# Peptides against a protein of PDB entry 2ODG, part 103

Target 1, 89 residues: chain A of PDB entry 2ODG
Amino acid sequence: MTTSQKHRDFVAEPMGEKPVGSLAGIGEVLGKKLEERGFDKAYVVLGQFLVLKKDEDLFREWLKDTCGANAKQSRDCFGCLREWCDAFL

## One batch from the design tools (peptide; made by RFdiffusion4, then SolubleMPNN)

Design b2_p29_4_s1 (from b2_p29_4, 22 letters changed)
Fold by OpenDDE base, seed 5:
Structure b2_p29_4_s1 (fold): chain B 89 residues (1-89), chain A 29 residues (1-29)
Amino acid sequence: as target 1 above (89 residues)
Amino acid sequence: AAAAAAARAEERRLLAEGEEHAKALLAAE
Protein backbone atom coordinates (compact mmCIF):
# COMPACT_ATOMS: atom_id res chain seq x y z
CA MET B 1 0.00 0.00 0.00
CA THR B 2 1.10 3.54 -0.72
CA THR B 3 1.52 5.95 2.16
CA SER B 4 0.31 9.52 2.14
CA GLN B 5 2.46 12.58 2.13
CA LYS B 6 1.09 13.29 5.58
CA HIS B 7 2.42 9.95 6.73
CA ARG B 8 5.82 10.61 5.22
CA ASP B 9 5.99 14.05 6.77
CA PHE B 10 5.21 12.65 10.19
CA VAL B 11 7.61 9.72 10.19
CA ALA B 12 10.50 11.73 8.83
CA GLU B 13 11.29 13.69 11.98
CA PRO B 14 10.98 13.68 15.77
CA MET B 15 7.44 14.11 16.96
CA GLY B 16 8.06 16.97 19.33
CA GLU B 17 4.97 18.99 20.12
CA LYS B 18 3.11 18.17 16.94
CA PRO B 19 -0.65 18.37 17.32
CA VAL B 20 -2.71 15.22 17.19
CA GLY B 21 -3.94 16.27 13.78
CA SER B 22 -0.47 15.75 12.36
CA LEU B 23 -0.96 11.99 12.53
CA ALA B 24 -1.84 10.26 9.31
CA GLY B 25 -5.49 9.34 9.25
CA ILE B 26 -6.37 12.06 11.75
CA GLY B 27 -8.05 15.00 10.11
CA GLU B 28 -9.80 17.98 11.56
CA VAL B 29 -12.88 16.09 12.69
CA LEU B 30 -11.09 13.22 14.38
CA GLY B 31 -8.46 15.57 15.72
CA LYS B 32 -11.04 17.70 17.49
CA LYS B 33 -12.67 14.63 18.99
CA LEU B 34 -9.33 13.38 20.24
CA GLU B 35 -8.49 16.79 21.67
CA GLU B 36 -11.78 16.82 23.55
CA ARG B 37 -10.75 13.54 25.15
CA GLY B 38 -7.38 14.93 26.21
CA PHE B 39 -5.36 13.72 23.25
CA ASP B 40 -4.24 17.11 22.01
CA LYS B 41 -0.71 16.14 20.98
CA ALA B 42 0.50 13.34 18.77
CA TYR B 43 2.73 12.13 21.60
CA VAL B 44 -0.33 11.51 23.77
CA VAL B 45 -1.71 9.17 21.14
CA LEU B 46 1.75 7.63 20.89
CA GLY B 47 1.51 6.98 24.60
CA GLN B 48 -1.73 5.11 24.11
CA PHE B 49 -0.21 3.18 21.23
CA LEU B 50 2.64 2.09 23.49
CA VAL B 51 0.35 1.25 26.41
CA LEU B 52 -1.46 -1.07 24.03
CA LYS B 53 1.88 -2.73 23.28
CA LYS B 54 1.78 -1.57 19.68
CA ASP B 55 -1.01 -4.05 19.00
CA GLU B 56 -2.74 -3.11 15.78
CA ASP B 57 -6.15 -4.48 16.59
CA LEU B 58 -6.25 -3.02 20.06
CA PHE B 59 -5.06 0.38 18.93
CA ARG B 60 -7.34 0.59 15.94
CA GLU B 61 -10.34 -0.43 18.00
CA TRP B 62 -9.43 2.10 20.65
CA LEU B 63 -9.13 4.81 18.03
CA LYS B 64 -12.47 3.87 16.54
CA ASP B 65 -14.15 3.91 19.92
CA THR B 66 -12.48 7.13 21.01
CA CYS B 67 -12.96 9.35 18.00
CA GLY B 68 -14.98 7.36 15.48
CA ALA B 69 -12.12 6.59 13.13
CA ASN B 70 -13.03 4.34 10.24
CA ALA B 71 -10.91 1.43 9.08
CA LYS B 72 -8.83 3.53 6.71
CA GLN B 73 -8.20 6.26 9.24
CA SER B 74 -7.26 3.85 12.00
CA ARG B 75 -5.00 1.90 9.67
CA ASP B 76 -3.26 5.06 8.54
CA CYS B 77 -2.80 6.28 12.08
CA PHE B 78 -1.50 2.94 13.28
CA GLY B 79 0.94 2.69 10.41
CA CYS B 80 2.12 6.21 11.03
CA LEU B 81 2.92 5.51 14.66
CA ARG B 82 4.45 2.12 13.95
CA GLU B 83 6.83 3.52 11.40
CA TRP B 84 7.67 6.50 13.56
CA CYS B 85 8.55 4.14 16.38
CA ASP B 86 10.67 2.02 14.08
CA ALA B 87 12.65 5.11 13.21
CA PHE B 88 12.94 6.79 16.58
CA LEU B 89 12.50 4.24 19.36
CA ALA A 1 1.73 22.76 42.20
CA ALA A 2 -2.00 22.21 41.88
CA ALA A 3 -1.83 22.46 38.11
CA ALA A 4 0.99 19.95 37.96
CA ALA A 5 -0.87 17.57 40.23
CA ALA A 6 -3.98 17.90 38.08
CA ALA A 7 -1.98 17.18 34.96
CA ARG A 8 -0.51 14.05 36.52
CA ALA A 9 -3.94 12.92 37.63
CA GLU A 10 -5.29 13.40 34.12
CA GLU A 11 -2.42 11.40 32.69
CA ARG A 12 -3.19 8.55 35.06
CA ARG A 13 -6.84 8.62 34.05
CA LEU A 14 -5.98 8.47 30.38
CA LEU A 15 -3.59 5.58 30.89
CA ALA A 16 -6.15 3.72 32.96
CA GLU A 17 -8.75 4.32 30.28
CA GLY A 18 -6.47 2.75 27.71
CA GLU A 19 -5.70 -0.23 29.90
CA GLU A 20 -9.36 -0.85 30.61
CA HIS A 21 -10.14 -0.61 26.94
CA ALA A 22 -7.47 -3.17 26.16
CA LYS A 23 -8.89 -5.53 28.76
CA ALA A 24 -12.36 -5.12 27.35
CA LEU A 25 -11.21 -5.88 23.83
CA LEU A 26 -9.24 -8.92 24.92
CA ALA A 27 -12.21 -10.25 26.84
CA ALA A 28 -14.65 -9.66 24.00
CA GLU A 29 -16.43 -12.72 22.65
Scores: peptide ipSAE 0.021, ipTM 0.452, DockQ to the pose 0.081
Fold by OpenDDE base, seed 2:
Structure b2_p29_4_s1 (fold): chain B 89 residues (1-89), chain A 29 residues (1-29)
Amino acid sequence: as target 1 above (89 residues)
Amino acid sequence: AAAAAAARAEERRLLAEGEEHAKALLAAE
């Protein structure tokens, strides 16, 4: 499978203050739900990803439970964070 | 100072919620 342009844009540079909606798989609807739960920045979701020890199943299930992400959205978001970490951590 | 304390408290809650969620998922396996 190929990655989206949104994924490539995110993993290409430091995360900085990017909003949560800049993550692959996180659109406007999921982004608003995450923001309502206190996850307003991509780095806050990164924090949760790291707390879950970068475990795919745990993170994707958390994302589903937190904002209602479907399988593709959670996969895209997980892959986005994993590859960003591989490049910058 | 109050705003900073509130932000730190929120951070701690988010971390705790994530850890508890992970524990719950593992316990359900």
Scores: peptide ipSAE 0.020, ipTM 0.459, DockQ to the pose 0.081
Fold by OpenDDE base, seed 3:
Structure b2_p29_4_s1 (fold): chain B 89 residues (1-89), chain A 29 residues (1-29)
Amino acid sequence: as target 1 above (89 residues)
Amino acid sequence: AAAAAAARAEERRLLAEGEEHAKALLAAE
């Protein structure tokens, strides 16, 4: 499968202060749930991704348990952060 | 201030949640 435009938009530039909802796979519903848990910015989710040592299974399960992300949403979000890190870290 | 203490407590909570989640997943496997 190919990536979304939202993915491409996110990985193309520095993250800065982008809201959590700018992450691929994170829409309005999941974004609000993440914000309620204290993950209001994309860089806060990036922090969790890095704490989990960029492990796909750990991160995707965490995202599912934290905001109810389904398999596609967690895959898209993981891929988005992985490719952003490859470009900017 | 109380606000700064609350912010630090929240940060510790978020980090702890990630660590405990990782432990739970590994133990269940």
Scores: peptide ipSAE 0.022, ipTM 0.466, DockQ to the pose 0.060
Fold by OpenDDE base, seed 1:
Formats: sequence, structure tokens, C-alpha cells
Structure b2_p29_4_s1 (fold): chain B 89 residues (1-89), chain A 29 residues (1-29)
Amino acid sequence: as target 1 above (89 residues)
Amino acid sequence: AAAAAAARAEERRLLAEGEEHAKALLAAE
């Protein structure tokens, strides 16, 4: 399975202050919903990912409940954070 | 001071939401 360019761009460098919308699977609609909930930066979502101990099912369910992410969006976001962590943690 | 307290409260809420989701998924299994 191939990844998006957005995924590749995100996992290639330190996260820094990147907005939540820079995460793969997170577009304008989901990004705005996440921002409204206090997840304005990608690193805040990373924090939640780590609190859930990098568990795919837990994280994807949380993302669905928080912003209405569908299966593809949650999978893309999870994969993005997983690979970023593999590179930088 | 109020802004800092609000930020800390928000952080606690976000963490609690994560824990709640984890518990809910475990209970559903």
C-alpha cells in the first residue's frame, strides 16, 4: 500500500509547530473540528497518540469520536504518526 | 494566571478524554 505525499512530507522532518492539518488524513473539515477541541497543533494529536500507547484501534476510535474521521482518514493519520515516531522518538 | 490555569485545565480534559475512550473500548470487548 502506498502513502500520500502529505504523509511523506510529514514523516520526513521534525514536527515542530506544524498545524494539525498537516497530518495525513486530516483535511480542512477534520482539522477545524480538531482545532475547536483544542488540537490545534500536530504535536497535541501526537500526545493523544502516545497516551493511547500507540494502539491503532484506540487511536482511530478516538479520532472518529473526536472529529468524525472515517476509516481511511483515521488509518492515514495513525500511519503518519506511527512512522514519524519510528523516525524521531 | 487565569490563562495559565485554563490551559492546564484544558490539558487535563484532553488527557481524560483519551483515558475514557480507552476504557470504553476495553469495556466493549
Scores: peptide ipSAE 0.024, ipTM 0.469, DockQ to the pose 0.062

Design b2_p29_4_s2 (from b2_p29_4, 16 letters changed)
Fold by OpenDDE base, seed 5:
Structure b2_p29_4_s2 (fold): chain B 89 residues (1-89), chain A 29 residues (1-29)
Amino acid sequence: as target 1 above (89 residues)
Amino acid sequence: SAARERARAEERELLLKGKEKALELLKEE
């Protein structure tokens, strides 16, 4: 398994007030769509991840439904949040 | 600002809708 630099940058430090677009797999297009749905900060998406009990299938399906994320984007985003939680939660 | 208050209220409403969707997905398990 390989990760992007964006993933590594995100999981390396506390999330703080990072925008939703800081999440791996969330580019400008998906980020804007998430922001339009009220998910403007990475920690709000983290909240959704936790509400879904860190379930990969549920989270990835939610992300697809919410912003149109494809399989890779949802996988990258899920992995980013999972590894961040492993480090900081 | 009234505009800022409305924006905050709308954001809260959107977040609540997201939570409802999350609960629906959980019920599919």
Scores: peptide ipSAE 0.031, ipTM 0.487, DockQ to the pose 0.075
Fold by OpenDDE base, seed 3:
Structure b2_p29_4_s2 (fold): chain B 89 residues (1-89), chain A 29 residues (1-29)
Amino acid sequence: as target 1 above (89 residues)
Amino acid sequence: SAARERARAEERELLLKGKEKALELLKEE
């Protein structure tokens, strides 16, 4: 499967203080829900990704339960964080 | 370079801050 330009833009550089909505698969609706739960920056979601030991099923289930992400959105977000970690962590 | 080293240090600090915040948010539920 191909990736989006949003994915490519995110994995190309350090994330710094990018907002949570900069993650692939996280649009305005999901981003607002994540922010309401305290996940306002991409690095906080990365923190959760690492807490879950980079496990795909656990992370995607968490994302679904936390903000209502569908299968594609959770896949895109997980893949975005996985590839970012491969490059920078 | 010194600039790259500072950038790497800042990124590391944010990653650790993110993990800490994520853990605290999970404990509240």
Scores: peptide ipSAE 0.152, ipTM 0.678, DockQ to the pose 0.687
Fold by OpenDDE base, seed 2:
Structure b2_p29_4_s2 (fold): chain B 89 residues (1-89), chain A 29 residues (1-29)
Amino acid sequence: as target 1 above (89 residues)
Amino acid sequence: SAARERARAEERELLLKGKEKALELLKEE
């Protein structure tokens, strides 16, 4: 399974103040829903990822429940944060 | 302004709600 260019772009550098929509798997629709729930920055979603102890099932379920992410979207987002953490955390 | 302060308070409440949901999921393990 290959990663997207969006994934590669995100994991290549510190996320700083990047919007939530910069995360792989998070398009315009999901991004707007996350922003409406107070998750406007990628680092806020990173916070939830860490609160869930980097557990894939818990994070993907949270993402699904929060913004309606499907299996591919939640997998892409999880993988994006996992690899970012491996590089920078 | 009062409006900006209310907006910040609402955002804080939403973030806290998200944390509570995350903790709930952890307890279900």
Scores: peptide ipSAE 0.027, ipTM 0.473, DockQ to the pose 0.102
Fold by OpenDDE base, seed 1:
Structure b2_p29_4_s2 (fold): chain B 89 residues (1-89), chain A 29 residues (1-29)
Amino acid sequence: as target 1 above (89 residues)
Amino acid sequence: SAARERARAEERELLLKGKEKALELLKEE
């Protein structure tokens, strides 16, 4: 499977203050739901990813429960954060 | 202002609820 351009753009540079919607798999709908739950920045979601010890199943389940992400969306978001961490953490 | 303070308090509450869910999932592991 190939990654999206959105994925490549995110993992290529420091996260900084990027909005949650900049994460691969997080579109307008999921982004708004995450923001309504207080997860407005990508680094806040990164925090949950790290608290869950980078576990794919736990993170994807959390994302599904929090904003209704489907399998592809949660996979894309997980992969995005994993590769970002490989480069910058 | 009171409105700004309420908004900040609500944001903190939402973040804490999210973190609680994450901790619950860890316990289920």
Scores: peptide ipSAE 0.031, ipTM 0.480, DockQ to the pose 0.071

Design b2_p29_4_s3 (from b2_p29_4, 14 letters changed)
Fold by OpenDDE base, seed 2:
Structure b2_p29_4_s3 (fold): chain B 89 residues (1-89), chain A 29 residues (1-29)
Amino acid sequence: as target 1 above (89 residues)
Amino acid sequence: MEEERQKREEERELLLEGKEHALKLLEEE
């Protein structure tokens, strides 16, 4: 399976203060919903990913429940964070 | 200023809700 350019851009460098919308799978709609819920930075979502022990099912369920992410969006977001962590954490 | 304070408070409550939900998912596992 081929990843998006957005995914590649995110996993290629330190996360820093990147907005939540920089995460693969998080478009403008989901990004706004996450921001409204206080998850405005990618690292805040990373925090939830880590709290959930990097568990795919739990994280994807959380993301779905929090912003309405569909299966592809949650998969892309999970993969983005997993691969970022593999590189930098 | 009151509207902005209220907005920040609401955003904080939503953030706490989102964080708590993750903890509940762990608890239910």
Scores: peptide ipSAE 0.544, ipTM 0.867, DockQ to the pose 0.066
Fold by OpenDDE base, seed 1:
Structure b2_p29_4_s3 (fold): chain B 89 residues (1-89), chain A 29 residues (1-29)
Amino acid sequence: as target 1 above (89 residues)
Amino acid sequence: MEEERQKREEERELLLEGKEHALKLLEEE
């Protein structure tokens, strides 16, 4: 499974104040929907990822329910947060 | 100023709904 450059850019450095749209799998459409729901920063979504104990199925379901992410988008977003946590958490 | 306050309040309510949904998923597991 090949990762995108967007994924590599995100997992390479501390998250800081990066917008939610900087997460792999989160394009402009999903980003806007997440922002409208109060998830404006990547770290807010990270918070949900951690509350769900890094469970892939639960997180991907949550993301789908929250912003309508499809299977690829939710997989890419999950993988992005997982690898970031492996490096920095 | 009141309109901006209302927008922030609505966004906060939606944020809380999203956070609560994650807790519901945990309960249903």
Scores: peptide ipSAE 0.537, ipTM 0.865, DockQ to the pose 0.068
Fold by OpenDDE base, seed 4:
Structure b2_p29_4_s3 (fold): chain B 89 residues (1-89), chain A 29 residues (1-29)
Amino acid sequence: as target 1 above (89 residues)
Amino acid sequence: MEEERQKREEERELLLEGKEHALKLLEEE
């Protein structure tokens, strides 16, 4: 499985105050929807990822239900957070 | 002022709904 440059950029450094749209799989459309729901920063979504104990199925379902992410988008976002946590958590 | 407060309250409610949904997913597992 290959990763995008967006993924590589995100997992390479502390996320700090990066907007939610910096997450792999989260484009303009999903980013706006997440922001409207209060998930404006990547770390807020990270919080949900951790609450769900890094469970892929639960997180991807949550993301789909929250912003309408499709399978690829949720997979990319999950992988992005998983690898970020492996490096920095 | 009041409009801004109401907007912030609505945004907070939406955030809480999103967080609560994750908890529901855990309960349903």
Scores: peptide ipSAE 0.549, ipTM 0.866, DockQ to the pose 0.067
Fold by OpenDDE base, seed 5:
Structure b2_p29_4_s3 (fold): chain B 89 residues (1-89), chain A 29 residues (1-29)
Amino acid sequence: as target 1 above (89 residues)
Amino acid sequence: MEEERQKREEERELLLEGKEHALKLLEEE
């Protein structure tokens, strides 16, 4: 699967205080919706990813339910967090 | 200032709902 530059930029370094919008698949629309719901930082979404034990189906469903992410957006976001964890956890 | 406090409280409630939803998904698995 091909990845975006946004994905590559995110997985290349510690996420620190990066905003939620830095996650692949999370554009301005989804980012604002996540921020409105308290998920303002990428690490907060990472927390949900880890609580769900890195399960793809559960995470993608959660993301869809939380901000209305479509299949591609949730896939991109999941892949972004998975690869980040592979590199840094 | 009161409006800003209310906005923060609403955001906190939404955050808790979002986190709890993940737990519900685990329970339904």
Scores: peptide ipSAE 0.548, ipTM 0.869, DockQ to the pose 0.067

Design b2_p29_4_s4 (from b2_p29_4, 19 letters changed)
Fold by OpenDDE base, seed 5:
Structure b2_p29_4_s4 (fold): chain B 89 residues (1-89), chain A 29 residues (1-29)
Amino acid sequence: as target 1 above (89 residues)
Amino acid sequence: SAAAAEARARERALLEEGKRIAEELLKKE
């Protein structure tokens, strides 16, 4: 599958203080829900991704349970974090 | 300050909740 420009922009540089909505697959709706749960920065979601040992199924399930992400949204978000980690961790 | 202490408390609560959820998901494997 092809990636979005949003994905490419995110994985290309250090994460810094980027908002959670900068993650691929996380639009305004999911972003607001994540922010309400305290996941306001992309690095907070990264933290959960790492605690789940970078496991795709576990992370995507968590994201679904936390903000109601559908299959495509959770896949895009997982891929975004995985590729960022491959580049910067 | 009280505001700073409250912010730190909220951060700790979020992190602990994330860890709890992770542990539960890992047990399902």
Scores: peptide ipSAE 0.078, ipTM 0.546, DockQ to the pose 0.094
Fold by OpenDDE base, seed 2:
Structure b2_p29_4_s4 (fold): chain B 89 residues (1-89), chain A 29 residues (1-29)
Amino acid sequence: as target 1 above (89 residues)
Amino acid sequence: SAAAAEARARERALLEEGKRIAEELLKKE
């Protein structure tokens, strides 16, 4: 599988206060929906990812249910968080 | 302000719901 530049930019450095829209797979539409649901920062989504014990199926399902992410978007977002965690946790 | 307080309350409620959903999903696994 290939990754986007957005993915590479995200996993290359500490997450800090990056907005939810900085996550790979999360564009403006999904980002706004996540923000409306209280997930305004990437680290809040990271928290959900960790609560789900980094399970791909559970996380991708949650993301779909929460903001309407399609398969590619949820895959990209999951991969982004997984690789960030591998680098920084 | 009241508006800000309400917004924060809504955010907290939604986050708690997210946690609940996560727990339910984990039970299924």
Scores: peptide ipSAE 0.061, ipTM 0.531, DockQ to the pose 0.071; fails the geometry check
Fold by OpenDDE base, seed 3:
Structure b2_p29_4_s4 (fold): chain B 89 residues (1-89), chain A 29 residues (1-29)
Amino acid sequence: as target 1 above (89 residues)
Amino acid sequence: SAAAAEARARERALLEEGKRIAEELLKKE
């Protein structure tokens, strides 16, 4: 699979205070749902990703359960966080 | 196998802990 420009933009630099909607796969609909549950910043979702030990199945399941992400959205978000971690952790 | 069953149990426990964290965060909103 190819990555989106949104993915490339996110993994290219430190996360800082970027909103949750900056994550690949997280559009306006999913972003609002995540924000309503306290996941307003990308680093909060990163925290959950790390709590789940970077496990793809666990993270994608959590994301689906939390905001209703479909398979592509959860895959894109997982890949985004994985590559960011590879570069900056 | 027993090993596979234990691995699945650990996976479920970790997932549920993540969900608990999310729920607690929601309560604080």
Scores: peptide ipSAE 0.035, ipTM 0.515, DockQ to the pose 0.064
Fold by OpenDDE base, seed 1:
Structure b2_p29_4_s4 (fold): chain B 89 residues (1-89), chain A 29 residues (1-29)
Amino acid sequence: as target 1 above (89 residues)
Amino acid sequence: SAAAAEARARERALLEEGKRIAEELLKKE
């Protein structure tokens, strides 16, 4: 499988103050729901990813429960954060 | 099993930590 350009753009540089919607798999609908729950920045979602010890099943379940992400959206978001961490953490 | 129940309890605790963080952020805004 190939990654999206959105994924490649995110993992290529430090995330800084990037909004939550810059994460692969997070469109406008999911982004707004995450923002309503206090997850307005990509680094806040990164924090949750790390609290869940980078576990794929736990993170994807959390994302589904929090904003209604489907399987592809949660997979894309997880992969985005995993590869960013591999490069910068 | 008891081991499985403990594993599920740890999972719930990690999920609840995320909810706590979200609640704190909302209170600060």
Scores: peptide ipSAE 0.058, ipTM 0.519, DockQ to the pose 0.063

Design b2_p29_5_s3 (from b2_p29_5, 12 letters changed)
Fold by OpenDDE base, seed 5:
Structure b2_p29_5_s3 (fold): chain B 89 residues (1-89), chain A 29 residues (1-29)
Amino acid sequence: as target 1 above (89 residues)
Amino acid sequence: MEEELLKRAEELGREARLRAEELAEERRR
């Protein structure tokens, strides 16, 4: 699959304190909604990803229900976290 | 099963957040 530069930038290094909006698929609108729900940092969303045992369907459904992510946005976000975990976890 | 797992995960998340907030408040006392 083709990835965005945003995806490549995120998976290239430890995420540290990066904001939730740094995740692929998460723009300003979704980022704001996630922040309002307490997911202000990328690592908080990573935490949810891990609690769901990296399950794609569960995570993408959660993201949709939490911030209204569409299919592409949830796919991009999932792929971003999966690839990051493969590299650093 | 998927819906049940999602619900359980969200419940665990809420519980963890509440505990973290409680600990943070204790540190400020």
Scores: peptide ipSAE 0.032, ipTM 0.528, DockQ to the pose 0.075
Fold by OpenDDE base, seed 3:
Structure b2_p29_5_s3 (fold): chain B 89 residues (1-89), chain A 29 residues (1-29)
Amino acid sequence: as target 1 above (89 residues)
Amino acid sequence: MEEELLKRAEELGREARLRAEELAEERRR
């Protein structure tokens, strides 16, 4: 499968203070829900990803439960964070 | 093991949020 430009833009550089909505798979709707739950920055979601030891099933389930992400959205977000970590962590 | 990790992640999240709220209240005083 191909990645989106949004994915490529995110994994290309350190995430710094990028908002949670900059993550692949996280649009306006999911971003607002994540912000309401305290996940306003991409690095906060990265923190959760790392606490879950980069486990795909656990992370995608968490994302679904937290903001209502569907299968594609959670897959895109997981892949985005995994590839970012491979490059920068 | 998976259930334990998820549960601990949720607990850490709650603890962090509670502490953040306390700090915010202290800063407003």
Scores: peptide ipSAE 0.041, ipTM 0.530, DockQ to the pose 0.069
Fold by OpenDDE base, seed 2:
Structure b2_p29_5_s3 (fold): chain B 89 residues (1-89), chain A 29 residues (1-29)
Amino acid sequence: as target 1 above (89 residues)
Amino acid sequence: MEEELLKRAEELGREARLRAEELAEERRR
């Protein structure tokens, strides 16, 4: 499968202080829900991704439970973080 | 097993954030 421009933009550079909504698969609705749960920055979600040891199933389930992400949204977000980590971690 | 690991990971994440916030407050005193 191909990736979105949003994905490519995110994985192309250090994430710095990028908001959680900059993650692929995370739109306005999911972003607001994540922010309400304390996940306001992309790096906070990255932290959870790393605590879960980059496990796809665990992360996608967490994302679903935390903000209501569907299968595509969680896949896109996971892929975004995985590829970012491959490049920068 | 997967559910238990997920719960533990969420707990660790919350605990880490709380400790970080407490440390930040202490540094502002």
Scores: peptide ipSAE 0.037, ipTM 0.526, DockQ to the pose 0.080
Fold by OpenDDE base, seed 4:
Structure b2_p29_5_s3 (fold): chain B 89 residues (1-89), chain A 29 residues (1-29)
Amino acid sequence: as target 1 above (89 residues)
Amino acid sequence: MEEELLKRAEELGREARLRAEELAEERRR
């Protein structure tokens, strides 16, 4: 599957203090909604991803319920975190 | 059932963060 440059930029290095909006699939609208729910950093969303044991269906459903992500946005975000974990976890 | 599981997972995450902050406060005393 083809990935975005945003995805490639995120998975290329440790995420550190990167904002939630740096995740693939998370734009300004979704990022603001996630921040309002306490998910201001990418590593906080990573935490939720890991608590859900990297389950795609559970994570994508959570993201949809939390910020209104559509199918593409949730898929892009999931893929971003999965590949980051494959590289650094 | 699935939504309840998702909410419980998020709750556990929040509980872990709160406990971490409590431990940090104890270390500062």
Scores: peptide ipSAE 0.062, ipTM 0.542, DockQ to the pose 0.086

Design b2_p29_5_s4 (from b2_p29_5, 9 letters changed)
Fold by OpenDDE base, seed 4:
Formats: structure tokens, sequence, C-alpha cells
Structure b2_p29_5_s4 (fold): chain B 89 residues (1-89), chain A 29 residues (1-29)
């Protein structure tokens, strides 16, 4: 499938201190909810992604339960982290 | 195993939230 410019911008470079809202699929609404739950940086969500052993179903379920992400949002976020890891991990 | 991983992720998420709340209190002091 096609990816967004937001996705391409994220996977193109080390994430450093990028905010959680820089992840594909994470807009202002989901970003605020994640920040309220202690996930203020993209690398914190990356940590959860790695704890779940990069499993798509587990990660997307976790994201849905944590911030109410819908199917597209969780898919976009998962794809973003997967491709970033392929490039830099 | 999948359920155990989900539970671990949830626990770590709760710990992150707790730490964030603690840091917020420290900033107010």
Amino acid sequence: as target 1 above (89 residues)
Amino acid sequence: MEEELLEKARRLGEEARRRAEELAREREE
C-alpha cells in the first residue's frame, strides 16, 4: 500500500527526541491521549513495539486499548515503526 | 505467550504513566 509523507519523513532519519505525534497514524487527538498515558516521545512507543516483539496484531491491539486508535491509525503507526526498525535497528 | 506479552506491555505502560505523574508532581515543588 501507499504511505503518507508523514511516514516517509519519520522513517528517513533517526527518531531522536521526536514527539509521539510524529508517528504516522498518530494525530493530535491520539497524540494527546498517548502523552497523558506517559508516551510523550516516539521512542517510548517504539519501546512497546519492541517489547511486543514487533508483532503486528499485539501492537495494534495495545495501541487501540491505550489511546483508542482505529484500524487505519494502528496500521499506519505499526508500519511506520516497522520500517524505521528495518532501516536503523 | 501472546497474552503474557500483552500483559507485560500494559504493565510497562502503567509504570510509564506513574512515572510521568511523579515527574509532574516534582515539577510543581
Scores: peptide ipSAE 0.225, ipTM 0.687, DockQ to the pose 0.082
Fold by OpenDDE base, seed 1:
Structure b2_p29_5_s4 (fold): chain B 89 residues (1-89), chain A 29 residues (1-29)
Amino acid sequence: as target 1 above (89 residues)
Amino acid sequence: MEEELLEKARRLGEEARRRAEELAREREE
């Protein structure tokens, strides 16, 4: 499977203060829902990813329950955080 | 244990939201 340009842009550099909507799989709709729940920055979602021990199934389930992400959106977001961690963590 | 991790993640997310709301109120005062 190929990655999006959005994915490549995110994993290419430290995330710093990037908004949650910069994550692959997180568009306008999901981004707004996450922000309303207190997840305004990408690093807050990274925190949840790490709390869940970087487990794919747990993280994707959490993301679905939190903002209604579908299978593709949760997969893209997980892959984005996984590869970012491989490069910078 | 997986269920406990999910509950921990939910709790930490809720705590983060509450802290953000408190900070926002302090900035408006």
Scores: peptide ipSAE 0.217, ipTM 0.683, DockQ to the pose 0.086
Fold by OpenDDE base, seed 2:
Structure b2_p29_5_s4 (fold): chain B 89 residues (1-89), chain A 29 residues (1-29)
Amino acid sequence: as target 1 above (89 residues)
Amino acid sequence: MEEELLEKARRLGEEARRRAEELAREREE
């Protein structure tokens, strides 16, 4: 499996104020749903990722429950945050 | 422990939502 350019773009630099939609796996639909739930910035989702102790299953389940992310979307988002953390946290 | 973490995440998510709504109202004022 290869990563997307979106993933590579995200993990390449500090996320700063990037919108939630900049996360790999988070498109317009999921982004809007996340924003409606108070997750307008990528770093807010990062916060949840960290609260869940970077656990893949927990995070992917949370993401699914929160915005309806499917398996690929949650996997992509998790991988994006994991690799970002590996680089910058 | 896993359930507890999920509960925490959900709680914090709800708090984030409330805060976002507050901020949105402030922006509209």
Scores: peptide ipSAE 0.232, ipTM 0.705, DockQ to the pose 0.086
Fold by OpenDDE base, seed 5:
Structure b2_p29_5_s4 (fold): chain B 89 residues (1-89), chain A 29 residues (1-29)
Amino acid sequence: as target 1 above (89 residues)
Amino acid sequence: MEEELLEKARRLGEEARRRAEELAREREE
């Protein structure tokens, strides 16, 4: 599968204080919903990813239930966090 | 184990929401 430029931009450097909307698969609509649920920073979503032991199915299900992410959005977000962790964690 | 992890994630999410609401309230008061 090919990745987006948004994905490449995110996995290229430490995430620091990047907003949740900087994650691949997370657009303005999903970003707002996540922020309303207390997930304003990308590192907060990373925290959930780690709590779920980096499991793809669990994370994608959680993301869907939390903000209504569809299959592509959850896949893109998962892949973004997985590759970031492989590089920096 | 998987179900327990999902429940933990949900709980942590709820805590994050509550904390965000508290911080927002502190800015308005």
Scores: peptide ipSAE 0.223, ipTM 0.691, DockQ to the pose 0.082

